# Designs tried in a protein design run: peptides against a protein of PDB entry 5EFW. Part 35

Target 1, 141 residues: chain A of PDB entry 5EFW
Amino acid sequence: TTLERIEKNFVITDPRLPDNPIIFASDSFLQLTEYSREEILGRNARFLQGPETDRATVRKIRDAIDNQTEVTVQLINYTKSGKKFWNLFHLQPMRDQKGDVQYFIGVQLDGTEHVRDAAEREGVMLIKKTAENIDEAAKEL

## One batch from the design tools (peptide; made by RFdiffusion4, then SolubleMPNN)

Design b1_p13_7_s2 (from b1_p13_7, 8 letters changed)
Fold by OpenDDE base, seed 3:
Structure b1_p13_7_s2 (fold): chain B 141 residues (1-141), chain A 13 residues (1-13)
Amino acid sequence: as target 1 above (141 residues)
Amino acid sequence: AAALPAEAEPPEY
């Protein structure tokens, strides 16, 4: 599918299912996080969090989901092996033609390091653009 | 052992 051809780190979640589980994960996301597709599908993405993940940042993500809005944050995530990494993360709702939320799109920056200033702005532009590409491709879901 | 409140873990990432 067009969605499968997007070579970026992303997931799609379904807020209409219990606990907003991941329903699609890109190959790059699997590689980044060190999980298999079977280990991820049907789970809420919170499994990426760990001891150093900032709870206030997580609350911003939660609030965005609850309010059906977009958010862009940087947070500490963990791979399956327990490796800590900074995730420049963008989340946005995917809406149908009626304006109802169908899915959420989550995009993670490639080369996950804590970025600031110009590098952060560039990263944000990239992940937002990626999210828009995913939104268009995901209309085929 | 501080009972970690079963945070009804909201949809998180």
Scores: peptide ipSAE 0.126, ipTM 0.661, DockQ to the pose 0.106
Fold by OpenDDE base, seed 5:
Structure b1_p13_7_s2 (fold): chain B 141 residues (1-141), chain A 13 residues (1-13)
Amino acid sequence: as target 1 above (141 residues)
Amino acid sequence: AAALPAEAEPPEY
């Protein structure tokens, strides 16, 4: 599918299912996080959090989901092996023709380093553009 | 079965 051809780190979640589980994960996301697809599908993405994950940043993500809004943050996530990485993350709702939320799109920057200043601005623009591409691709399915 | 209060698991990501 067009969605499967997007070579970026992303997931799609379904807020209409209990605990907003991941229903799609890109191959690059699996590589980044070191999980298999079977280990991820049907789970809430909170398994990426760990000891150094900022709780206030996590709350911003929760609030965005609850309020059905977009959010862009950087937070510490962990791979399956326990390696920490910086996740420059963008989340936005995918809406139907009536404006109702069907899914959430989560996009992660390819890099694992903390980004600042110009690099952060560029990364934010990239992940937002990617989210729009995913939104359009998913509508064609 | 007493519904164990869902420990406020951190949100997504």
Scores: peptide ipSAE 0.081, ipTM 0.649, DockQ to the pose 0.170
Fold by OpenDDE base, seed 2:
Structure b1_p13_7_s2 (fold): chain B 141 residues (1-141), chain A 13 residues (1-13)
Amino acid sequence: as target 1 above (141 residues)
Amino acid sequence: AAALPAEAEPPEY
């Protein structure tokens, strides 16, 4: 599919299902996080969080989901092996023709450090553009 | 409803 051809770190979740589970994960996301597709599908993405993940930042993500809005944050995530990475994360709702939220799109830019200033702006532009491309491709779902 | 801990309710990522 067009969706499967997007070579970026992303997932799609279904807020209409209990606990907003991941229903699609890109190959790059699996590589980044060190999980198999079978280990991820049907789960909430909270398994990426760990001891050093800022709970206030996580609340911003939750609030965006609850309010059906987009959000961009940076937070510590963990791979399956327990490796920490900085995740510049963008989440946005995917809406149907009636304007109802059908899915959420999550895009991840991984890094060894918290990105700032021009690098952050560039990263944000990249992940937002990626999310728009996913939104267009995911209309086939 | 009382807000569940961030781990108990879906913050994704």
Scores: peptide ipSAE 0.078, ipTM 0.677, DockQ to the pose 0.220; fails the geometry check
Fold by OpenDDE base, seed 1:
Structure b1_p13_7_s2 (fold): chain B 141 residues (1-141), chain A 13 residues (1-13)
Amino acid sequence: as target 1 above (141 residues)
Amino acid sequence: AAALPAEAEPPEY
């Protein structure tokens, strides 16, 4: 599918199912996080969190989901093997023709450090553009 | 290796 050809780190979640589980994950996301597809499909993406993940940042993500809005944050995530990375993360709702939320798109830009200033702005532009590409490609879902 | 434990808070990344 067109969606499967997007070579970026992303997931699609279904907020209409209990606990907003991941229903699609890109190959790059699997490589980044060190999980198999079978290990993550049907699970909430909170498994990426760990001891140094900022709870206030997590709350911003939760609030965006609850309010059906987009959010862009940076947070500590963990791979399956326990390696930390800074995730420049963008989440946005995918809406149907009626304007109702159908899915959420989550895009991850990984890094060893918290990005600031111009690098952050560039990363934000990239992940937002990626999310729009996913939104368009996922119309076939 | 075993997967890391998931954090307990509702719908999140």
Scores: peptide ipSAE 0.119, ipTM 0.681, DockQ to the pose 0.130

Design b1_p13_7_s3 (from b1_p13_7, 6 letters changed)
Fold by OpenDDE base, seed 3:
Structure b1_p13_7_s3 (fold): chain B 141 residues (1-141), chain A 13 residues (1-13)
Amino acid sequence: as target 1 above (141 residues)
Amino acid sequence: AKSLPKEAEPPEY
């Protein structure tokens, strides 16, 4: 599918199902996080959190989901093996023709450090553009 | 591998 051809770190979740589970994960996301597809499909993405994940930042993500809005944050996430990485994360709702939320799109730009200034702005532009590409491709879901 | 955390109000990530 067109969606499967997007070579970026992303997931699609279904808020219409219990616990807003991941229903699609890109190959790159699996490589980044060190999980198999079978390990994460049907599960909420909370498994990416760990000891140094800022709960206030996590709450911003939760609020965006509850309010059906987009958000962009940076937070510490963890791989299956326990390696932490800075995740420049963008989340946005995918809406149907009626305007109702069908899915959430989550895009991850990973790094070894918290990015600032121009690097952050460039990263944000990239992940937002990626999210729009996913939104278009995911219409076939 | 690590255990999977579960929050009371589950966020995405």
Scores: peptide ipSAE 0.274, ipTM 0.727, DockQ to the pose 0.138
Fold by OpenDDE base, seed 5:
Structure b1_p13_7_s3 (fold): chain B 141 residues (1-141), chain A 13 residues (1-13)
Amino acid sequence: as target 1 above (141 residues)
Amino acid sequence: AKSLPKEAEPPEY
């Protein structure tokens, strides 16, 4: 599908199901996080958190979901093997033609450091553009 | 015991 051809780190979640589970994960996301597709599908993405994940930042993500709005943050996430990475993360709702939320799109830009200034702005533009591409492709779901 | 964010929060990506 067009969705499967997007070579970026992303997931799609279904807020209409209990616990807003991941219903799609890109191959790149699987590679980044070191999980299999079977380990991820049907689960909430909370498994990426760990000891150094900032709870206040996580709350911003949760608030965005509850409020059905978009958010962009940076936070520490962990791979299956326990490797830390800085995740420049963008989340936005995917809405139908009536404006009702169908899914959430989450896009991850991984890095070894917390990016700032021009590098952050560049990353934000990239992940937001990616999210828009996913939104268009996901209309086939 | 110390609680970890890993198990506590909705979607974190």
Scores: peptide ipSAE 0.262, ipTM 0.684, DockQ to the pose 0.136; fails the geometry check
Fold by OpenDDE base, seed 4:
Structure b1_p13_7_s3 (fold): chain B 141 residues (1-141), chain A 13 residues (1-13)
Amino acid sequence: as target 1 above (141 residues)
Amino acid sequence: AKSLPKEAEPPEY
């Protein structure tokens, strides 16, 4: 599918299901996080959090979901093996033709450092563009 | 796979 051809780290979640579970994960996301598809599908993405994950940043994500808005943040996430990475994360709602939220798109730009300034701006542009591509591709879901 | 309780931890990716 067109969605499967997007070679970026992303997930799609379904807020209409209990606990907003992941319903799609890219191969790259699986590689990044070191999980199998079977381990991830049907779960909320909270399993990526760990000791150094900033709760205030997580709250921003939660608020965006609750308010059905987009958000871009950087936070520490953890792989299955416990390796931490900086996640420049963008989340946005995917709306149907009626304007109702069907899904959330989450895009991750991973790194070993908290990105700043121009690098951050470039990363943000990249993940937002990716999210738009996913939104277009995911209309087939 | 099972999802965790919503109230246990906010969603994050």
Scores: peptide ipSAE 0.270, ipTM 0.719, DockQ to the pose 0.173
Fold by OpenDDE base, seed 2:
Structure b1_p13_7_s3 (fold): chain B 141 residues (1-141), chain A 13 residues (1-13)
Amino acid sequence: as target 1 above (141 residues)
Amino acid sequence: AKSLPKEAEPPEY
């Protein structure tokens, strides 16, 4: 599908299902996180969190979901093997023709350190553009 | 085992 051709780290979640589970994960996301597709489909993305994940930053994500808005943050996430990475993360709602939220799109840009200034701006532009591409491709879901 | 309610579990991502 067009969605499967997007070679970026992303997931799609369904807030209409209990606990907003992941319903789609890109191959790149699976590679990044070291999980199989079977291990993550149907689960909430909280399994990426760990000891050093900033709870205040995670709350910003939850607030965005609750308010059905977009958010961009950087947070520590963990692979299945426990490796830390900085996740420049963008989340936005996918809306239907009526304007109702159908899904959330989560895009991850991984790095070894927190990015700032020009590097952060560049990363944000990239992940937002990616999210828009996913939004268009996922209209067939 | 049943999952905890959303409000009783850590937030997403």
Scores: peptide ipSAE 0.169, ipTM 0.648, DockQ to the pose 0.212

Design b1_p13_7_s4 (from b1_p13_7 with P1A A7E P8A)
Fold by OpenDDE base, seed 2:
Structure b1_p13_7_s4 (fold): chain B 141 residues (1-141), chain A 13 residues (1-13)
Amino acid sequence: as target 1 above (141 residues)
Amino acid sequence: AKPLPKEAEPPVF
């Protein structure tokens, strides 16, 4: 599918299902996080959080979901093996023709450090563009 | 593998 051809770290979640589970994960996301597809599908993405994940940043993501809006943050995430990485994360709702939220798109740009200034701006542009590509491709869902 | 902490609340990601 067009969605499967997007070679970026992303997931799609379904807020209409209990606990907003992941319903699609890219191959790159699986590689990044060290999970199999079977281990991820049907789960809430909170399993990426760990001891050093900033709770205030997580609350920003939660608020965006509750308010059905987009958000861009950087947070510590963890792989299955417990390795930390900085996640420049973008989330946005995917809406139907009526304007109702059908899904959320989550895009991850991984790094070894918190990015700032020009590097952050570049990363944000990249993940937002990726999210738009996913939104278009996900019309096939 | 050490289980990672899951937040009881529904923060996504």
Scores: peptide ipSAE 0.145, ipTM 0.675, DockQ to the pose 0.145
Fold by OpenDDE base, seed 1:
Structure b1_p13_7_s4 (fold): chain B 141 residues (1-141), chain A 13 residues (1-13)
Amino acid sequence: as target 1 above (141 residues)
Amino acid sequence: AKPLPKEAEPPVF
């Protein structure tokens, strides 16, 4: 599918199912996080959080889901092996033709460091554009 | 501080 050809770090979640589980994960996302597809599908993405993940930032993500809005944040995530990384993360709802939320799209930009200033702005533009590409590709399914 | 891996940043929900 066109969705499978997007070579970026992303997931799609289903908020209509209990606990908003991941229903699709890109190959790049699996490589980044060190999980298999079988370990990811059907789970809420919170398993990527750990001790140094800022709780206030996580609350911003939760609020965006509850309010069915987009959000862009940076937060500490953890791989399966316990490696920390900075996640420049963008979340947005994917809506059907009636305007109802069908899925959420989560896009991740991987970084060893917290990005700032021009680098952050560039990263944000990239992940937002990626989310739009995913939205279009998913509509063709 | 140990350099964080440049590995891909997953979404956290």
Scores: peptide ipSAE 0.121, ipTM 0.615, DockQ to the pose 0.027; fails the geometry check
Fold by OpenDDE base, seed 3:
Structure b1_p13_7_s4 (fold): chain B 141 residues (1-141), chain A 13 residues (1-13)
Amino acid sequence: as target 1 above (141 residues)
Amino acid sequence: AKPLPKEAEPPVF
């Protein structure tokens, strides 16, 4: 599919199902996080969080989901093996033709450090553009 | 494989 050809770190979740589970994960996302597709599909993406994940930042993500809005944050996430990475994360709702939220799109840009200034702006532009590409491709779902 | 954590929090990423 067109969606499968997007070579970026992303997931699609279904808020219409219990606990907003992941229904699609890119190959790159699986590689980044060190999980198999079988381990991830049907689960809420909170498994990426760990001890050093900032709870206030997590609350911003939760608020965006609850309010059906987009958000861009940086937070500590963890791989299956427990390795930390800085996740420049963008979330946005994917809406149907009626304007109702159909899915959420989550895009991850990983790094070894918190990015600032120009690097952050570039990363934000990249992950937002990626999310728009996913939005268009996900119409095939 | 280790079980994935399930927090008592609302759905989040």
Scores: peptide ipSAE 0.155, ipTM 0.673, DockQ to the pose 0.123
Fold by OpenDDE base, seed 4:
Structure b1_p13_7_s4 (fold): chain B 141 residues (1-141), chain A 13 residues (1-13)
Amino acid sequence: as target 1 above (141 residues)
Amino acid sequence: AKPLPKEAEPPVF
């Protein structure tokens, strides 16, 4: 599918199901996080969080979900093996033709450091563009 | 895949 051809770290979640579970994960996301598809489908993406994940940043994500808005943040996430990475994360709602939220799109740009300035701006542009591409491709879901 | 039971904490990434 067009969605499967997007070679970026992303997931699609379904807020209409209990706990907004992941319903799609890209191959690169699985590689990044070290999980199998079977281990993550049907789960809320909070399993990426760990001890050093900033709770205030997590609350920003929660608020965006509750308010059905987009958000871009950087937070510490963890792989299955416990490796930390900085996640430049973008989330946005995917809306149907009536404007109702059907899914959330989460895009992850991983790094070993917290990005700033020009690098952050570039990363934000990249993940937002990726999210738009996913939105277009996911219309067939 | 079927969704897991909802946790006490709100849905987040």
Scores: peptide ipSAE 0.149, ipTM 0.668, DockQ to the pose 0.167

Design b1_p13_8_s1 (from b1_p13_8, 8 letters changed)
Fold by OpenDDE base, seed 1:
Structure b1_p13_8_s1 (fold): chain B 141 residues (1-141), chain A 13 residues (1-13)
Amino acid sequence: as target 1 above (141 residues)
Amino acid sequence: SFEESYKLALENL
């Protein structure tokens, strides 16, 4: 499908199910995180967090979900093998015709370092555009 | 399967 061919790191979650589980993960996301699709589907994305993940940043993500708003943050995440990476993360709701939230789209830009200034701005533009592309692709299904 | 069920859900977005 068009959705499956998007070569970006992203997931779709379902906030209408208990604990807002991942219901779709791109192949790129699987490669990034070193998990299989079977290991990820049905789980909350918090398994990417670890000792150095900033809890205040995680709270911002939780607040965005609770308030059904978008958010963009940078946080430390961990692969299955325990490798740390800086995740420039964008989350936004996917809404139906009435404007009600059906899903969330999460887009990840990975890096070995915290991105700043122009690099951060460029990354933010990229992941936001990616989220919009995913939203459009999903609605065409 | 679980994966198939969610793929079907995505097709109905």
Scores: peptide ipSAE 0.038, ipTM 0.682, DockQ to the pose 0.152
Fold by OpenDDE base, seed 3:
Structure b1_p13_8_s1 (fold): chain B 141 residues (1-141), chain A 13 residues (1-13)
Amino acid sequence: as target 1 above (141 residues)
Amino acid sequence: SFEESYKLALENL
């Protein structure tokens, strides 16, 4: 679809289904993580975590989902081949007209390096803006 | 298929 071909790393998850599975992934996300679409649809995104993924950071993500809020973190993720990468990750809820959460949008910054200071601030602005654009695009589906 | 089911879910966005 047009949404899948947006040149940004992102997924959409469905918290109304068991274990909040991925229901949509961009082509860029598949390329980044080295998974096929068939391998990730219907799965919780935790398969990207590994030994060096900080558990406290993961808990921040879990808390945001549970509280239906947005969060921005950096964490170690792993590709299918086992390659580690730093993921500047932004997650936010997609809400309906009543304000109820329908989906979550997860955006991963382009690149695999840990970012700091000004670069981090710029990256955060970018992935937040990307999430808003995806929110608008997804609502038109 | 499983993928088809999720595509249908996306159509409800």
Scores: peptide ipSAE 0.036, ipTM 0.666, DockQ to the pose 0.160
Fold by OpenDDE base, seed 5:
Structure b1_p13_8_s1 (fold): chain B 141 residues (1-141), chain A 13 residues (1-13)
Amino acid sequence: as target 1 above (141 residues)
Amino acid sequence: SFEESYKLALENL
């Protein structure tokens, strides 16, 4: 679809389904993570985590989902082949007209390095804006 | 099913 072809790394998850599975993934996300769409649809995004993924950071993500809030973190993720990458990750709820959460949007920075300072701030602004754009685009479908 | 939900989601996105 047009949404899948947005040149940003993102997924959409459905918290109304068991274990909040991925229901949509961009082509860029698939390329980044080395998974096919068939391999990830219907799965919780935790498959990206591995031995060096900080559990406290993961808990922040979980808390944000539970509280239906947005969160921005940076954590170690792993590709299908086991390659580590630093994921600057932003998650936010997608709400309906009543204000109820329908989905979550997860956006990943297109980089493999841990970013700090100005680069991190720039990345955060980018992925947040991307999430808003995806939210708007998704609502038009 | 997930497939049905996925299709429905795509239609309602």
Scores: peptide ipSAE 0.041, ipTM 0.683, DockQ to the pose 0.140; fails the geometry check
Fold by OpenDDE base, seed 2:
Structure b1_p13_8_s1 (fold): chain B 141 residues (1-141), chain A 13 residues (1-13)
Amino acid sequence: as target 1 above (141 residues)
Amino acid sequence: SFEESYKLALENL
């Protein structure tokens, strides 16, 4: 599908299902996190969090979901093997024609290091653009 | 069930 052709790190979640589980994960995301698709689908993305994940940042994500808004943050995540990486993360709702939220799109920057200043701004622009591309691709299915 | 809803969601995506 067009969605499957997007070579970026992303997931799609369904807030209408219990615990807002991941219903789609890109190949790149699986490679980044070291999980198989079977291990991820149907789960809430919180399994990527660990000891050094900033709880205040996690709360920002939770608040955005609860309020059905977008958010962009940078947080420590962990691979299946326990390796830490910095995740520049953008989340936004996917809405239907009536404006109701159907899904959330989560995009992760390709890099695994913390980014600042101009690099962060560029990364944010990239992941936001990616999210829009995913939104369009998903609507065309 | 959750499982059926999940499968349906995947099909609709």
Scores: peptide ipSAE 0.031, ipTM 0.676, DockQ to the pose 0.114

Design b1_p13_8_s2 (from b1_p13_8, 6 letters changed)
Fold by OpenDDE base, seed 5:
Structure b1_p13_8_s2 (fold): chain B 141 residues (1-141), chain A 13 residues (1-13)
Amino acid sequence: as target 1 above (141 residues)
Amino acid sequence: SFEESRELALKNL
């Protein structure tokens, strides 16, 4: 329930299910991306990618999932209506007490512009902290 | 809830 109170853009995915689908999405994420919860639950988050999404950056995300590590990148994503936005994105595994990966947490910085320098560093700190808050909230489940 | 969300996700696979 504390998970639902986190007012940030995020999803939780389940790598134990086919194609690591989204199993939870925050209200803010739905608003940002213009999708309904029904449209995205059970799907891989790659639907946010489009023509101008950098494939090398996508590969970094894929590698992090495969290696069960965290990653922070900035990439072009698309809303349901096709609007482009820059997504400062952080992904990290959620592990159980044994250290096994249960889920992945994906956090998207609120905003649509490419960020650099101090603004980027601040954004990174924010989304990483958000991911930790999500991890803590999920322990109650 | 998270559980309800996960259940819906399972149905949508």
Scores: peptide ipSAE 0.738, ipTM 0.972, DockQ to the pose 0.911
Fold by OpenDDE base, seed 2:
Structure b1_p13_8_s2 (fold): chain B 141 residues (1-141), chain A 13 residues (1-13)
Amino acid sequence: as target 1 above (141 residues)
Amino acid sequence: SFEESRELALKNL
């Protein structure tokens, strides 16, 4: 399976480049966020944050990147037009054969509302599975 | 492709 065939909202970032920029974005992600590919490639994903984005949650994401660990959170993001949406977000490192981090995979759940309880658990399982599929697809490149 | 995407990202840094 190639990355382009994964019909989910996701990005791949490169922490080895300045400011951990997005280096790949799925078509669904572009549709969700209302940005073109040209507008986001090479940029840090923080452009999705806005006034109501919880700073403590953002810090959890930053800490996970710094510590090269995975994290799953829900946070308010904004589309290009300024529309708010709840993002159930999973981030995990993609490692090489030596175990060194090459990329990060970021997956966003479909939908625009905060999810809780069983729905949240289902969503988490889905985005984690998606991240694994992306990881496997990327290893074939 | 991923490679094309990464190349474009590099150009946009």
Scores: peptide ipSAE 0.743, ipTM 0.973, DockQ to the pose 0.856
Fold by OpenDDE base, seed 4:
Structure b1_p13_8_s2 (fold): chain B 141 residues (1-141), chain A 13 residues (1-13)
Amino acid sequence: as target 1 above (141 residues)
Amino acid sequence: SFEESRELALKNL
């Protein structure tokens, strides 16, 4: 499908299921995080968080979910092997024709380093554009 | 597919 051909790091979650679990993960996301699809599907994405993940940033993500809004943050995530990486993360709701939230789209920057200034702005533009592409692809489902 | 992925997710809940 068009969705499956998007070669970026992303997940789709379903807030209508218990604990807003991941229901789709891109191949790149699996490679980035070092998990298999079986290990990830059905789980809340918080398993990527660890000791150095900023709690305030996590709260921003939680608030965005609860309020059904988009958010863009950078936070420390951990691979399955425990490797830390900076995740420039964008989350936005995917709405149906009625405007109701069906899913959330989560996009992670391809890079794993903390970015600032112009590089951050560029990364944000990229992941937001990716999210829009995913939204469009998902509407074809 | 997306649908297969969702179904697998449901199984894994």
Scores: peptide ipSAE 0.744, ipTM 0.973, DockQ to the pose 0.905
Fold by OpenDDE base, seed 1:
Structure b1_p13_8_s2 (fold): chain B 141 residues (1-141), chain A 13 residues (1-13)
Amino acid sequence: as target 1 above (141 residues)
Amino acid sequence: SFEESRELALKNL
């Protein structure tokens, strides 16, 4: 499908299921995080968090989900092997034809360092555009 | 596929 052809790091979650679990993950996301598809489907994405993940940033993500709004943040995430990476993360709701939230789209841009200024702006534009592409692809399902 | 993925997620809850 068009969704499967998007070669970016992303997940789709379902807030209507217990604990807003991941219901779809791109191949690139699996490569980034070092998890298999079986290991992450049905789970909340919080398993990517660890000791150095900023709790205030995590709260911003939770607030966006609760309020059904979009958010863009940078936070420390961890691979299965325990490797840290900076995640420029964008979250936005996917709405149905009535405007009700069906899913959330999460897009990840990984890096070895916190991005700032022009690099951050470029990354934000990229992950937001990716989220829109995912939204359009999902409407065809 | 998306549907297969969602079904697997449901089984893993």
Scores: peptide ipSAE 0.747, ipTM 0.973, DockQ to the pose 0.911

